Peptides against a protein of PDB entry 3VZA. Designs and how they scored, part 129

Target 1, 98 residues: chain A of PDB entry 3VZA
Amino acid sequence: RVERLCKSKELFEERLGLEIRRIHNEQLQFIFRHIDHKDPDKPYMFTLSINEQGDYEVTSCTPPLDCISEFQLKVRETNNFSAFIANIRKAFTALSFK
Target 2, 62 residues: chain B of PDB entry 3VZA
Amino acid sequence: AAYVTQLYYKISRIDWDYEVEPARIKGIHYGPDIAQPINMDSSHHSRCFISDYLWSLVPTAW

## One batch from the design tools (peptide; made by RFdiffusion4, then SolubleMPNN)

Design b2_p24_7_s3 (from b2_p24_7, 9 letters changed)
Fold by OpenDDE base, seed 3:
Structure b2_p24_7_s3 (fold): chain B 98 residues (1-98), chain C 62 residues (1-62), chain A 24 residues (1-24)
Amino acid sequence: as target 1 above (98 residues)
Amino acid sequence: as target 2 above (62 residues)
Amino acid sequence: VLPEATGEELEKALEVLKKLLEMP
């Protein structure tokens, strides 16, 4: 089972182009690649934590997204974490065309 | 790795087929209404196309 | 270079996230 879990992680990272890392203060860093077809390895990143109120909080976003605050509000309202991540990737994709 | 793989599933709703050869991308996307099979030859596509396609399976409606 | 954290930090963060995701 351990071997399967490790392989699963690798498959997700490569196929989704999404790496999830732990950083200090109980934060998660989400690193998207495969966004810019001209530069597939270019990272698009944001960090996420749970604040003192128990709500999702985006602590950084690189490159910055104008819509990130709205998405943070939406995920708090809907608790649809999947849509939250997918919309962020969609926004990064749109940004890559600029 | 158990926790992160669980998170990946919560995000993507994809379950991979781990028995196939590396060049074959096989799995199932579990949407709210229907399960969508995934079956593609990675050698026929760029990494960006593969990722874009897989993410296109994930609903963005809140 | 991206920062790294301990496995414990990841587990705690993911545990919290799991709880929230299971609420609906």
Scores: peptide ipSAE 0.110, ipTM 0.900, DockQ to the pose 0.526
Fold by OpenDDE base, seed 1:
Structure b2_p24_7_s3 (fold): chain B 98 residues (1-98), chain C 62 residues (1-62), chain A 24 residues (1-24)
Amino acid sequence: as target 1 above (98 residues)
Amino acid sequence: as target 2 above (62 residues)
Amino acid sequence: VLPEATGEELEKALEVLKKLLEMP
C-alpha cells in the first residue's frame, strides 16, 4: 500500500530523527536530527556511496568524526550496516556534548 | 518509498503500528533474540528523548 | 543540506544498497 509506505517514511524520519536523501552520483545523504537536546533541529550528516570496488565509502561527514574511517573499515569487514549507522549516531551524540 | 522503508527496517529493525493515533508511538523492535514492544505517548517525551530511546534498542556491536 | 534528487533516483540508489545489505 502506497499510503502506508509514505506514512512509514514519515514516522521513521520523525521518530528516529533520520532523513535519507539521494544526491548526485548515486550517493545517499543521511541526516540525523534530535541529537543535541539543546538544539533538536541541528543536523548531523554524512554521505555514503558504493565505490567501483563495491565497497561502502563515506564521501563526507559534517561535523567531522575522527572515528568515521574506522567505522567504514568495520562495516566493510562485517557488513553490519545497522551497527554502522547506530555507531555513527552514537559518535555524533558524544560530539554534541563537547 | 518502498526501498527507503526497507532501508529503515534494515537499520532499526522496527515495525510501526500504523493504525494508532499520531500521538501514540507503537511498534515492535525485532532484536536478535527477543521482539520487544514499543508503546509510548509522544506527548510525555521530548523528540530527542524519543529518538535516543529508540536508537538505544539498536545494537552497536559489530 | 543538498536538495534531494527525484524519487526514482532515490529508489535506484536504495536498490543498490539493499542488494549489498542482503549479502552475507
Scores: peptide ipSAE 0.188, ipTM 0.907, DockQ to the pose 0.560
Fold by OpenDDE base, seed 2:
Structure b2_p24_7_s3 (fold): chain B 98 residues (1-98), chain C 62 residues (1-62), chain A 24 residues (1-24)
Amino acid sequence: as target 1 above (98 residues)
Amino acid sequence: as target 2 above (62 residues)
Amino acid sequence: VLPEATGEELEKALEVLKKLLEMP
C-alpha cells in the first residue's frame, strides 16, 4: 500500500502539475506547474491554513491573484475544495497570458 | 502519502491505474454524472497539454 | 527555495483538511 500511495502521489504531481508541500504552522503549500506553456516549470503557488475559527485561509499567493480573496470566501461558503483549487489554477492560467 | 493522495482525489476525482507502463496515462475521472475514462499516450502530448486536459475535467462551479 | 515542514506538520494539516473535505 505504501508503495502504491507513493507512486500515486508522483503520478498526481507530474500529471496535474500540482505539488503539495508541508509548511510550518500546519500550513500547506500548493505549487502549480505546467501553467505557462512557454515555461512549464515556472511555479504558481499559494499557501493554505485552517485558522482558529476552522476556516480555510490563504496565507500567501505568488504571483498574486485579484480573485483569491473571493475564492477563499467561496470555499468557506460551499466547502467545495475541488472547485477552489481548480479555480485557482484557472486564474493562474489566465494570468500566464498577461 | 495516504493523506496527500486522498487530497489529490478530493481535488481531482481521478483514480489512476498504477500498473500500466509509465508512458500511459490511464485512469478514471469520477464526475457527478458520469465516470470518464482517461487513456493517453504521454509521449504524444506536452506536459502542459496533459495537465490542462486533466484539469479541464474538474468542474469549477462552486 | 521552497520551505518544507516536518512530516508531522503535514499530517496534522492534512488531517484537519481531510475533516473539512468530508463535510457535506
Scores: peptide ipSAE 0.194, ipTM 0.907, DockQ to the pose 0.581
Fold by OpenDDE base, seed 5:
Structure b2_p24_7_s3 (fold): chain B 98 residues (1-98), chain C 62 residues (1-62), chain A 24 residues (1-24)
Amino acid sequence: as target 1 above (98 residues)
Amino acid sequence: as target 2 above (62 residues)
Amino acid sequence: VLPEATGEELEKALEVLKKLLEMP
């Protein structure tokens, strides 16, 4: 099972172009690649934590996204984490064309 | 890797077929209404296209 | 890219997220 899990992680990382890393202070860093077709390895990333109130909190976003605060609000309201991540990737993709 | 794999599934709703050759991207996407198979030849597409396609399967409606 | 935490910290963070994801 451990071998399958490790392989699964690798498949997700490569195929989704999404790496999930642990960051100090119990944060997660989400690193999107394969966004810019001209530079597939260029990272687009944000960090996420659970704040003192138990809510999702985006602690950084590089490059900055105008919509990130709204997305943070939406995920708190809906708890739709999948849509949260997908919308962020969509926003990064749009940004890559600017 | 158990937790992160679970997180990937919760994000993407994709379950990979781990028993196929590396060049074959095969799995199932479990959408809200219907499960759809994934079956791609990675040699026919760029990494960016593959990622874009897979993410296109993930609903963005809140 | 910020420094990576320990494996234990990753598990703790993911556990917290998992709990929240399971909430209605």
Scores: peptide ipSAE 0.187, ipTM 0.905, DockQ to the pose 0.602

Design b2_p24_7_s4 (from b2_p24_7, 9 letters changed)
Fold by OpenDDE base, seed 1:
Structure b2_p24_7_s4 (fold): chain B 98 residues (1-98), chain C 62 residues (1-62), chain A 24 residues (1-24)
Amino acid sequence: as target 1 above (98 residues)
Amino acid sequence: as target 2 above (62 residues)
Amino acid sequence: ILEEATGEELEKALKVLQKLLERP
């Protein structure tokens, strides 16, 4: 089972182009790759925490997204984490064409 | 890795077939209405295309 | 920018997140 779990993580990382890391202060870093077709390894990332009120909080976003604050509000309202992550990726993709 | 795989499933709703050869991207996407099979030959596509395709399966409606 | 933590720290963070995701 451990071997399968490790393989699963690797498959998700490569196929979705999404890596997840733990950073200080109980934050998670989400790193998207495969966004820019001309530079597939270029990272697009954001960090996420749970604040003292228990709400999702984006603590950084690189490159910056104008829509990130709205998405933070939406995920707090809907608790739709899947849509949250997918919309961020969509926004990064749109940004890569500028 | 148990929790990270759970998180990936929460995000993507994809379950991989782990018994196929590495070049075969095979699994199931569980949408809200219907499950859709995934079956791709990775040698026929770029990494970016594969990722874009898989993410296209994930609804963005809040 | 790319920071890492131990496997245990990652699991703990994911546990908290997972619990929140499962809350109705």
Scores: peptide ipSAE 0.111, ipTM 0.902, DockQ to the pose 0.519
Fold by OpenDDE base, seed 2:
Structure b2_p24_7_s4 (fold): chain B 98 residues (1-98), chain C 62 residues (1-62), chain A 24 residues (1-24)
Amino acid sequence: as target 1 above (98 residues)
Amino acid sequence: as target 2 above (62 residues)
Amino acid sequence: ILEEATGEELEKALKVLQKLLERP
């Protein structure tokens, strides 16, 4: 089971170009790569926590996204975490073309 | 890695076939309507294309 | 920016999020 889980994680990281890390103060860091086709290893990242109210809170976003606050609102309303992450990636992708 | 793999599934709705060769990207995407197989030869595509394709399977509607 | 944590710390954080993801 351990070997399977580790392999699965590696497959997700490489194929989705998404790495997930734990950082201080009970935050998660989401690091997207494979966004910029000219620089596949260039990271696009954001950090996420759960605030005292129990709501998802984006604590950082690099590079910054104008839409991140709206996405935070949407995920709180819908609890659609999948769409939340996917939309962030889409936004990063759009930003990479500018 | 139990929780992280669970999180990846919650995000992508992809279940990998981890028993195949590394060059073969094989799995199943569980969409809202149907389950769609994934079966790609990674040697035929760039890393960015592969990622873009897989993410394209994930609905962005809230 | 690219901070790392132990596997245990990662699991703890993900556990909290996992609970929320399971909520309707």
Scores: peptide ipSAE 0.102, ipTM 0.900, DockQ to the pose 0.530
Fold by OpenDDE base, seed 5:
Order: structure tokens, then sequence, then C-alpha cells
Structure b2_p24_7_s4 (fold): chain B 98 residues (1-98), chain C 62 residues (1-62), chain A 24 residues (1-24)
């Protein structure tokens, strides 16, 4: 099971182009790659925490997304974390064409 | 690794087939209404295409 | 829309992940 889980993580990172890291101040960093087909290793990232009220809070977004605040509101309302992450990636993808 | 893989599953709803060779991208995406098999030859596609395709399986409706 | 119970479960998982990923 342990070996399978380790392999699973690697498969997700490579195939989804999504790395998840812990950073300072109890934050999770989500790093998307494979966004820009001309520069597959270029990172698009945001950081997330659970604030003192227990709500999801985006603490940074690089490059910035105009829609990120709306997405934060939506995930708080729906608890649809999958859609939250997918919409962020979609927004980064759209931004990469500008 | 159990927790991070659990998070990946919650995000993507993909379950990989771990018994195939690395070049074979095989698994199942569990959508809300239907399960869709994944079966790709990675040598036929760029990394970006593969990621885009897999993410396209994930609903963006809130 | 995901079940609300799933949201709470995910919240807990995120808290755990934050701690786990801190360790080398």
Amino acid sequence: as target 1 above (98 residues)
Amino acid sequence: as target 2 above (62 residues)
Amino acid sequence: ILEEATGEELEKALKVLQKLLERP
C-alpha cells in the first residue's frame, strides 16, 4: 500500500501537472504546470489556508486572477473544492493566451 | 502520502491503474453520473495535452 | 455541488496535510 501511494502521488503530479506543497504560516501552495504549451514548466500558483473562522482563504495568486475572489466565495458556498481547483486552472489557462 | 493522494482524488476524481507500465495512462474518472475510462499512450501526446485532457474531465460547474 | 459533509472532510484533510508536509 505504501509503495502504491507513493507511486500514485507521482502519477498525479506528472499527469495533472499539479504539485501541492506546505509553505510558511500553515498554507498550502498549489502549483500548476503544463499550462503554457510553449513553456510547460512555467508555474502558475496560488496559496490557500483555513483562516481562524474555518473558511478557505486564498492568500496569494501568481499570476493574479481577477476571478479568484469570486472563486473563493463560490467554494465557501458550495464546498465544491474540485470545481474550485478546476476553475482556477481554467482561468490560468485562459490567462496564458493573453 | 495517503492524505495527499486522497486530496488528489477529491480534486480530480481519478483512480489510476497502478499495474500498467508507466507509458500507459490508465484509470477511471468518476463523474457524478458516469464513470469514464482513461486509457492513453503517453508517447502519443505532449505533457501539456495530457494534463489538459485529464482536467477537461473535471466538471467546473459549482 | 458536493455534499457538505465532504467539505468538512476536506477541511480536516487540508489541516492534516499542512502538518504532514511540514515534516521532512
Scores: peptide ipSAE 0.151, ipTM 0.904, DockQ to the pose 0.064
Fold by OpenDDE base, seed 3:
Structure b2_p24_7_s4 (fold): chain B 98 residues (1-98), chain C 62 residues (1-62), chain A 24 residues (1-24)
Amino acid sequence: as target 1 above (98 residues)
Amino acid sequence: as target 2 above (62 residues)
Amino acid sequence: ILEEATGEELEKALKVLQKLLERP
């Protein structure tokens, strides 16, 4: 079971180009790669925490996204975490074409 | 790695077939209405294309 | 930017998130 789970994680990381890590202050770091086709290893990342109210809070975003605050609001309203992450990736993709 | 795998599934709704050859990207995407098979030859695509394609399966509607 | 964390610490954080994701 452990082997299957580990392999599954590796497949997700490579195929989705998404790494998820825990960082200080009980935050999760989401690192997107494979965004820029000219530089597939260039990271696009954000950090996420749960605030005192129990709501998702984006604590950092690199590079910055103008839409991140709106997405934070949307995920709080809808609890659609999948759409939240996917929309962030889409925004990073759009940014990479500038 | 149970929780991280669960999180990946919550995000992508993809279940990988981890028993196939490394060059074969095989799995199932569970959309809201239907399940869609994934079956790609990784040697025929760039890493970025593969990722873009897989993410395209994930609905962005809130 | 990238910080190392133990598997246990990651699971703790993910467990909290999983609980939230299960809420309607």
Scores: peptide ipSAE 0.128, ipTM 0.902, DockQ to the pose 0.492

Design b2_p24_8_s1 (from b2_p24_8, 9 letters changed)
Fold by OpenDDE base, seed 3:
Structure b2_p24_8_s1 (fold): chain B 98 residues (1-98), chain C 62 residues (1-62), chain A 24 residues (1-24)
Amino acid sequence: as target 1 above (98 residues)
Amino acid sequence: as target 2 above (62 residues)
Amino acid sequence: MKAEGEEVKELLRKIIEESPIQEA
């Protein structure tokens, strides 16, 4: 089972181009790659915590997204974390077309 | 990696087929209505295309 | 999706609780 879980994680990381990392101060870092077709390894990332109120809180976003605050509001309202992540990726994708 | 793997599933709703050859991207996307098969030859696509395609399966409606 | 969302939130807490820090 451990082997399968490890393989599963690797498949998700590569195929979705999404890495999830635990970083300092009780935060998770979500790193998107495969966004820029001209530079597939270019990272687009944000960090996330659950604040004292138990709400999702984006603590950083690199590169910055104008819509990230709205998405934070939406995920708090809907609790649709999947849509939250997918919309962030869509926003990063749009940003990559500079 | 159990919790992280579970999180990936909660995000993507994709379940991979782990018994196929490495070059085959095969699985099932469990959308809100019906399950859709995933079956791609990775050698025929760029990494970015594959990721874009898979993410296109994930609903963005809040 | 509130119930499912809370499950995800708890899942995130578990990841934070049990995963080693990978970045300072």
Scores: peptide ipSAE 0.698, ipTM 0.953, DockQ to the pose 0.844
Fold by OpenDDE base, seed 5:
Parts: C-alpha cells; structure tokens; sequence
Structure b2_p24_8_s1 (fold): chain B 98 residues (1-98), chain C 62 residues (1-62), chain A 24 residues (1-24)
C-alpha cells in the first residue's frame, strides 16, 4: 500500500499540476503548475488554514486574485471544496493570459 | 501520503488505473451524474494540455 | 454537500497534523 500511495500522489501531482504542502502555522500550500503553457513550471499558489472558528481561511495568494475573497465566502457557504479548488485554478488560468 | 491522496480524490473525483504503463493516463472520473473513463496517451499531449483537460472534468458550480 | 465538506475539513486537519512542515 505504501508503494501504491506514493505512486498515487506522484500521479496526481504531475497530471493535475497540483502540489499540496504543509507549511508553518498550521497552513497548507496549494501550488498549481501547468497553468502558463509558455512556462509550465511557473507556480500559482495560495495558502489555506482552518481558523479557530472552523472556517476555511485563505492566508495568501500568489499571484493575487481579486476573486479569492469571494471564493472563500462561497466555500464557507457551500463547503464545496472541490469547486473551490477548481475555481481558483480557473482564475489563475485566466490571469495567466494577462 | 494516504490523506493527501484522499484529498486529491475529493478534489478531482478521479481514480487512476495503477496497472498501466506510465505513459498511459488511464482512470475514471466520477461526476455527479455518470462516470467517465479517462484514457490518454501522454506522448500525444503537453503537460499543460493534460492538466487543463483533467481539470475541465471537475465541476465549478458551487 | 455539507457533510462531505466536513469530511474534507477533517482530512485537511489530518494532513496538517501528520505532514512535516516544509518551507513556504
């Protein structure tokens, strides 16, 4: 199972172009790549925590997205984390066209 | 990596076929209505195209 | 969806708990 889990993680990271990292202060960093077709390794990222109230809280977004606060509100309302992540990637993709 | 892989599934609803060669991107996407097979030859596509395609399977409706 | 969402929150908590801290 350990071997399978390692392979699974690698497949998701490469195929989705999404890396998930644990960073300081009880935060997770979500790093999107494969966004800019001219620079596939260019990272687009945000950090996330669950605050003391139990709510999703975006603690950073690089590059910044003007829609990120609205998405945070939406995920708090719906708890649809999948749509949350997918919409962020969609927004980063749109941003990459400048 | 157990929890992270579970999270990837919760996000993408993709279950990979782990028995095929690395160049074959094969799996199943479990959408809200019907399951859709994934079966791609990675040598035919860029990494960005593959990622874009897979993410296109994920609903963005809240 | 709310129940599923709470499962995800718990999953995230577990990742934070058990994963080593990496540089930002």
Amino acid sequence: as target 1 above (98 residues)
Amino acid sequence: as target 2 above (62 residues)
Amino acid sequence: MKAEGEEVKELLRKIIEESPIQEA
Scores: peptide ipSAE 0.697, ipTM 0.952, DockQ to the pose 0.961
Fold by OpenDDE base, seed 1:
Structure b2_p24_8_s1 (fold): chain B 98 residues (1-98), chain C 62 residues (1-62), chain A 24 residues (1-24)
Amino acid sequence: as target 1 above (98 residues)
Amino acid sequence: as target 2 above (62 residues)
Amino acid sequence: MKAEGEEVKELLRKIIEESPIQEA
């Protein structure tokens, strides 16, 4: 089953183009790839923590998204983490069409 | 990887079929509607297309 | 959704707890 778990993670990373990394200060880094069809390996990323109040907190976003603060508010209101991640990817996709 | 894979499921609602050949992207998406099968030949699509398609299955409504 | 949302938060905490720090 350990082998299955490793395979599962790899499949999700490649197929969704989403990597999840643990970084310093109790934060997770979410790295989207496969956004720019002309440069599939170009990363679009944000970092996330659960703050002392138990709320989602975006600590960085690269490249920056004008909507990220609104999305943080929305996920705090709805707790819909799936929509949160999907909307961020959607925003990065729109940004790639500069 | 156990918690990470659980998180991927919470995000995407996709369960992969792990018994098929690597070139076959096969699984089930458990959206709000009736579960829908995923069955793609990766050799027929770009990585970006595949990702875009899979993400299109994920609702963006809050 | 709220209850499931809290479950996701717990998942995130568990990932942070068990995962080694990687280069940012």
Scores: peptide ipSAE 0.697, ipTM 0.952, DockQ to the pose 0.935
Fold by OpenDDE base, seed 4:
Structure b2_p24_8_s1 (fold): chain B 98 residues (1-98), chain C 62 residues (1-62), chain A 24 residues (1-24)
Amino acid sequence: as target 1 above (98 residues)
Amino acid sequence: as target 2 above (62 residues)
Amino acid sequence: MKAEGEEVKELLRKIIEESPIQEA
């Protein structure tokens, strides 16, 4: 099972172009790649924590997204984390078109 | 990696077929409706196309 | 969705607890 778990993680990272990393101060970093077709390795990322109130809190976003605050509100309201991540990727994709 | 893989599933609702050849991207997407198969030859597509396609399966409705 | 959401939050907490800190 351990070997499969490692393989699974690698498959998700490559196929979704999404890496999930633990960083300082109890935060997770979500790194999207494969966004810019002209530069597939260009990272688009945000960091996330669960604050003292138990709410999702975006602590950084690079490049910045005007909609990120709204998305934070929406995920707090709906608890739909999947849609949250998918919408962020969609927004990053829109940025890549400039 | 158990928790991370679980999170990937919670995000994407994709379950991979681990018994296929490396160049074959095969799995099942469990959307709100019926399950949909994924079956792609990675040699026929760019990495960006593959990722875009897979993410297109994930609903963005809140 | 609320129950699912709380499950994800707990999952995130477990990832934070389990995973070594990596460079930001």
Scores: peptide ipSAE 0.699, ipTM 0.953, DockQ to the pose 0.953

Design b2_p24_8_s2 (from b2_p24_8, 10 letters changed)
Fold by OpenDDE base, seed 5:
Structure b2_p24_8_s2 (fold): chain B 98 residues (1-98), chain C 62 residues (1-62), chain A 24 residues (1-24)
Amino acid sequence: as target 1 above (98 residues)
Amino acid sequence: as target 2 above (62 residues)
Amino acid sequence: MEEEGKEVKELLKKIIKESPIEEA
């Protein structure tokens, strides 16, 4: 089972181009790659925490996204975390076209 | 790794076929309507294309 | 969606609580 889990994580990371890391101060870092077709390894990332009120809170976004605050509001309203992540990737993709 | 893989599934709704060769991207996407098979030869596509395609399967409607 | 969302949030909390820190 451990081997399967490790393989599963690797497959998701490579195929989705999404890495999820636990970092300091009770935060998760979401790192998107494979966004810029000219530079597939260029990272697009944001950090996320769950604040004391139990709400999703984006603590950083690099590069910055004008829509990130709206997305934070939407995920708090809908709790649709999948759409939250997918919309962020969509926004990063749009940003990569300069 | 167990929790992270569960999270990947919750995000993507993709279940991989772990019994195929590494170059074969095979699985099932469980969308809100009909489950769709995934079956790609990775040697025929760039990493960016593969990721873009897989993410295109994920609904963005809130 | 509420139930699913709650499940995901709890999953995230578990990751934050139990996963090793990978970066400062």
Scores: peptide ipSAE 0.737, ipTM 0.956, DockQ to the pose 0.838
Fold by OpenDDE base, seed 3:
Parts: C-alpha cells; structure tokens; sequence
Structure b2_p24_8_s2 (fold): chain B 98 residues (1-98), chain C 62 residues (1-62), chain A 24 residues (1-24)
C-alpha cells in the first residue's frame, strides 16, 4: 500500500500538474504546472493556512490573482474546497493568456 | 503520502487504475451524477492538454 | 457539501500537522 500511495501521489502530481507541499509556518503550498502550454513547467502557486478561527486563509499567491480574495470568501462560505482549487487553476489559466 | 493522496481525491474525485502501463492514463472520475471513465494514451497528448482535460472534469460551481 | 467540506478541512489540518516540512 505504501508503494501504491507513493505512485498515486506521483500520478496526481504529473497528471493534474498540481504539487502539494507542507511548508513552514503551518502552511500548505499548492503549485500548479501545465498551465502555460508554451512553458509547461512554469509554476503558478498559492499558499494556504487554516487560521486560529478555523478558516481558510490564502497567505500568498504567485502570480497574484485579483479573484483570490473572493475565492477565499467563497470557500469559507461553501466549504467546497474542490471548487476552490479548480477555480484557482481556472484563474491561473486565464492569467497565462494575458 | 496517505493524507495527500486522499486530498487529491477530494479535490479531483479521480481514482486511478494503477495496474496499467505507465503510458496509459486510466481511471474513473466520480462526479456528482455518474462516474465517468478516463482512458488516455499519454503519448498522444501534451502534458498540458492532459491536465486541462482532467481539470475540466472537476466542477467549478461553488 | 458541508460535511464533505469539514472532512477536507480536517484532512488539511492533519497534513499540516503531520507532514514533513518541505520548505523552510
């Protein structure tokens, strides 16, 4: 099962182009790749924490997204984390065309 | 890695078929309605196309 | 989605708590 888990993570990372890292200060870093078809390895990333109130808090976003604050609000309202991540990727994708 | 893989599933609702050859991207997407199979030959597509396609399966409605 | 969302949040908290730090 351990081997399967490792393989699973690798498959998700490569196929979704999404890497998830535990970083300092109790944060998770979400790194999207495969966004820019001209530069597939170009990272688009944000960091996330859960604050003392238990709310999702985006602590950084690179490149910055105008919609990230709204998405943070929406995920707090809906708790739909899947839609949260998917919408961020959609926003990064749109940004890559600019 | 267990928690991270669980998180990937919670995000994507994709379950991979781990018994196929590496070049075959095979799995099942479990959407809110019916499950839909995934079956792609990675050699026929760019990494970006594959990722875009898979993410297109994930609903963005809040 | 409320229950699922809570589960995901707890999952994230576990990752933050138990996963090794990959960036200082």
Amino acid sequence: as target 1 above (98 residues)
Amino acid sequence: as target 2 above (62 residues)
Amino acid sequence: MEEEGKEVKELLKKIIKESPIEEA
Scores: peptide ipSAE 0.737, ipTM 0.957, DockQ to the pose 0.805
Fold by OpenDDE base, seed 4:
Structure b2_p24_8_s2 (fold): chain B 98 residues (1-98), chain C 62 residues (1-62), chain A 24 residues (1-24)
Amino acid sequence: as target 1 above (98 residues)
Amino acid sequence: as target 2 above (62 residues)
Amino acid sequence: MEEEGKEVKELLKKIIKESPIEEA
């Protein structure tokens, strides 16, 4: 099972182009790649914590997204974390075309 | 790694077939509707195309 | 969705608590 879990993580990372890291200060870093077709390894990142109130809080976003604050509000309202991540990727994708 | 893989599933709703050759991207997407199969030859597509396609399966409606 | 959302949030908390730090 351990071997399967390791393989599973690697498959998700490569196929979704999404890496998830635990970083300092009780945060998770989400790193999207495979966004820019001209530079597939170019990272698009945001960091996330759960604050003292138990709410999702985006602590950084690189490159910055004008919509990230709205998405934070939406995920707090809906608790739809999947849509939250997918919409962020969609927004990063839109940036890559500009 | 168990929690991270669980998170990937919660995000994507994809379950991979681990018994196929590495060049075959095979799995099942469990969307809000009926489950849909995934079956791609990675040698026929760019990494960006593959990722874009898989993410297109994930609903963005809140 | 609310119950699913709660599960995801708890999952995230577990990852934050138990996973090794990869960046300073």
Scores: peptide ipSAE 0.736, ipTM 0.956, DockQ to the pose 0.829
Fold by OpenDDE base, seed 1:
Structure b2_p24_8_s2 (fold): chain B 98 residues (1-98), chain C 62 residues (1-62), chain A 24 residues (1-24)
Amino acid sequence: as target 1 above (98 residues)
Amino acid sequence: as target 2 above (62 residues)
Amino acid sequence: MEEEGKEVKELLKKIIKESPIEEA
């Protein structure tokens, strides 16, 4: 089953173009690729932690998104993490057209 | 990897078919409605198209 | 949705706690 888990992670990474990393200071890094069709390997990323209050906290966003603070508020209100991630990707996609 | 794969499922609601050849992107998306099959020939699509399509299956409503 | 959201948050906490650091 260990092999299956590794394969699963690889499939998700490639097919969704989303990599998830554990980084320093109790943070997760979410790296989107396959956003820019002209440069599929160009990364769009943000880092996330859960603060002492138990709330989602975006600690960085590269490139920056004007809507990221609003999305942080929304996910805190709804706890819909799936929509949170999907909306961030949607925003990165929109940004790539500039 | 176990927790990360669980997280991917929680985000995407996709369950892959691990018994098919690598060129076949096959699985099931478990959305709010009836589960829908995924069945794509990766050789017929760009990586960006595939990702865009799969993400289009994920609701963005809060 | 709230219950699901809580489960996801706990899952994230587990990843943060138990997963190897990939970037310093």
Scores: peptide ipSAE 0.736, ipTM 0.956, DockQ to the pose 0.810

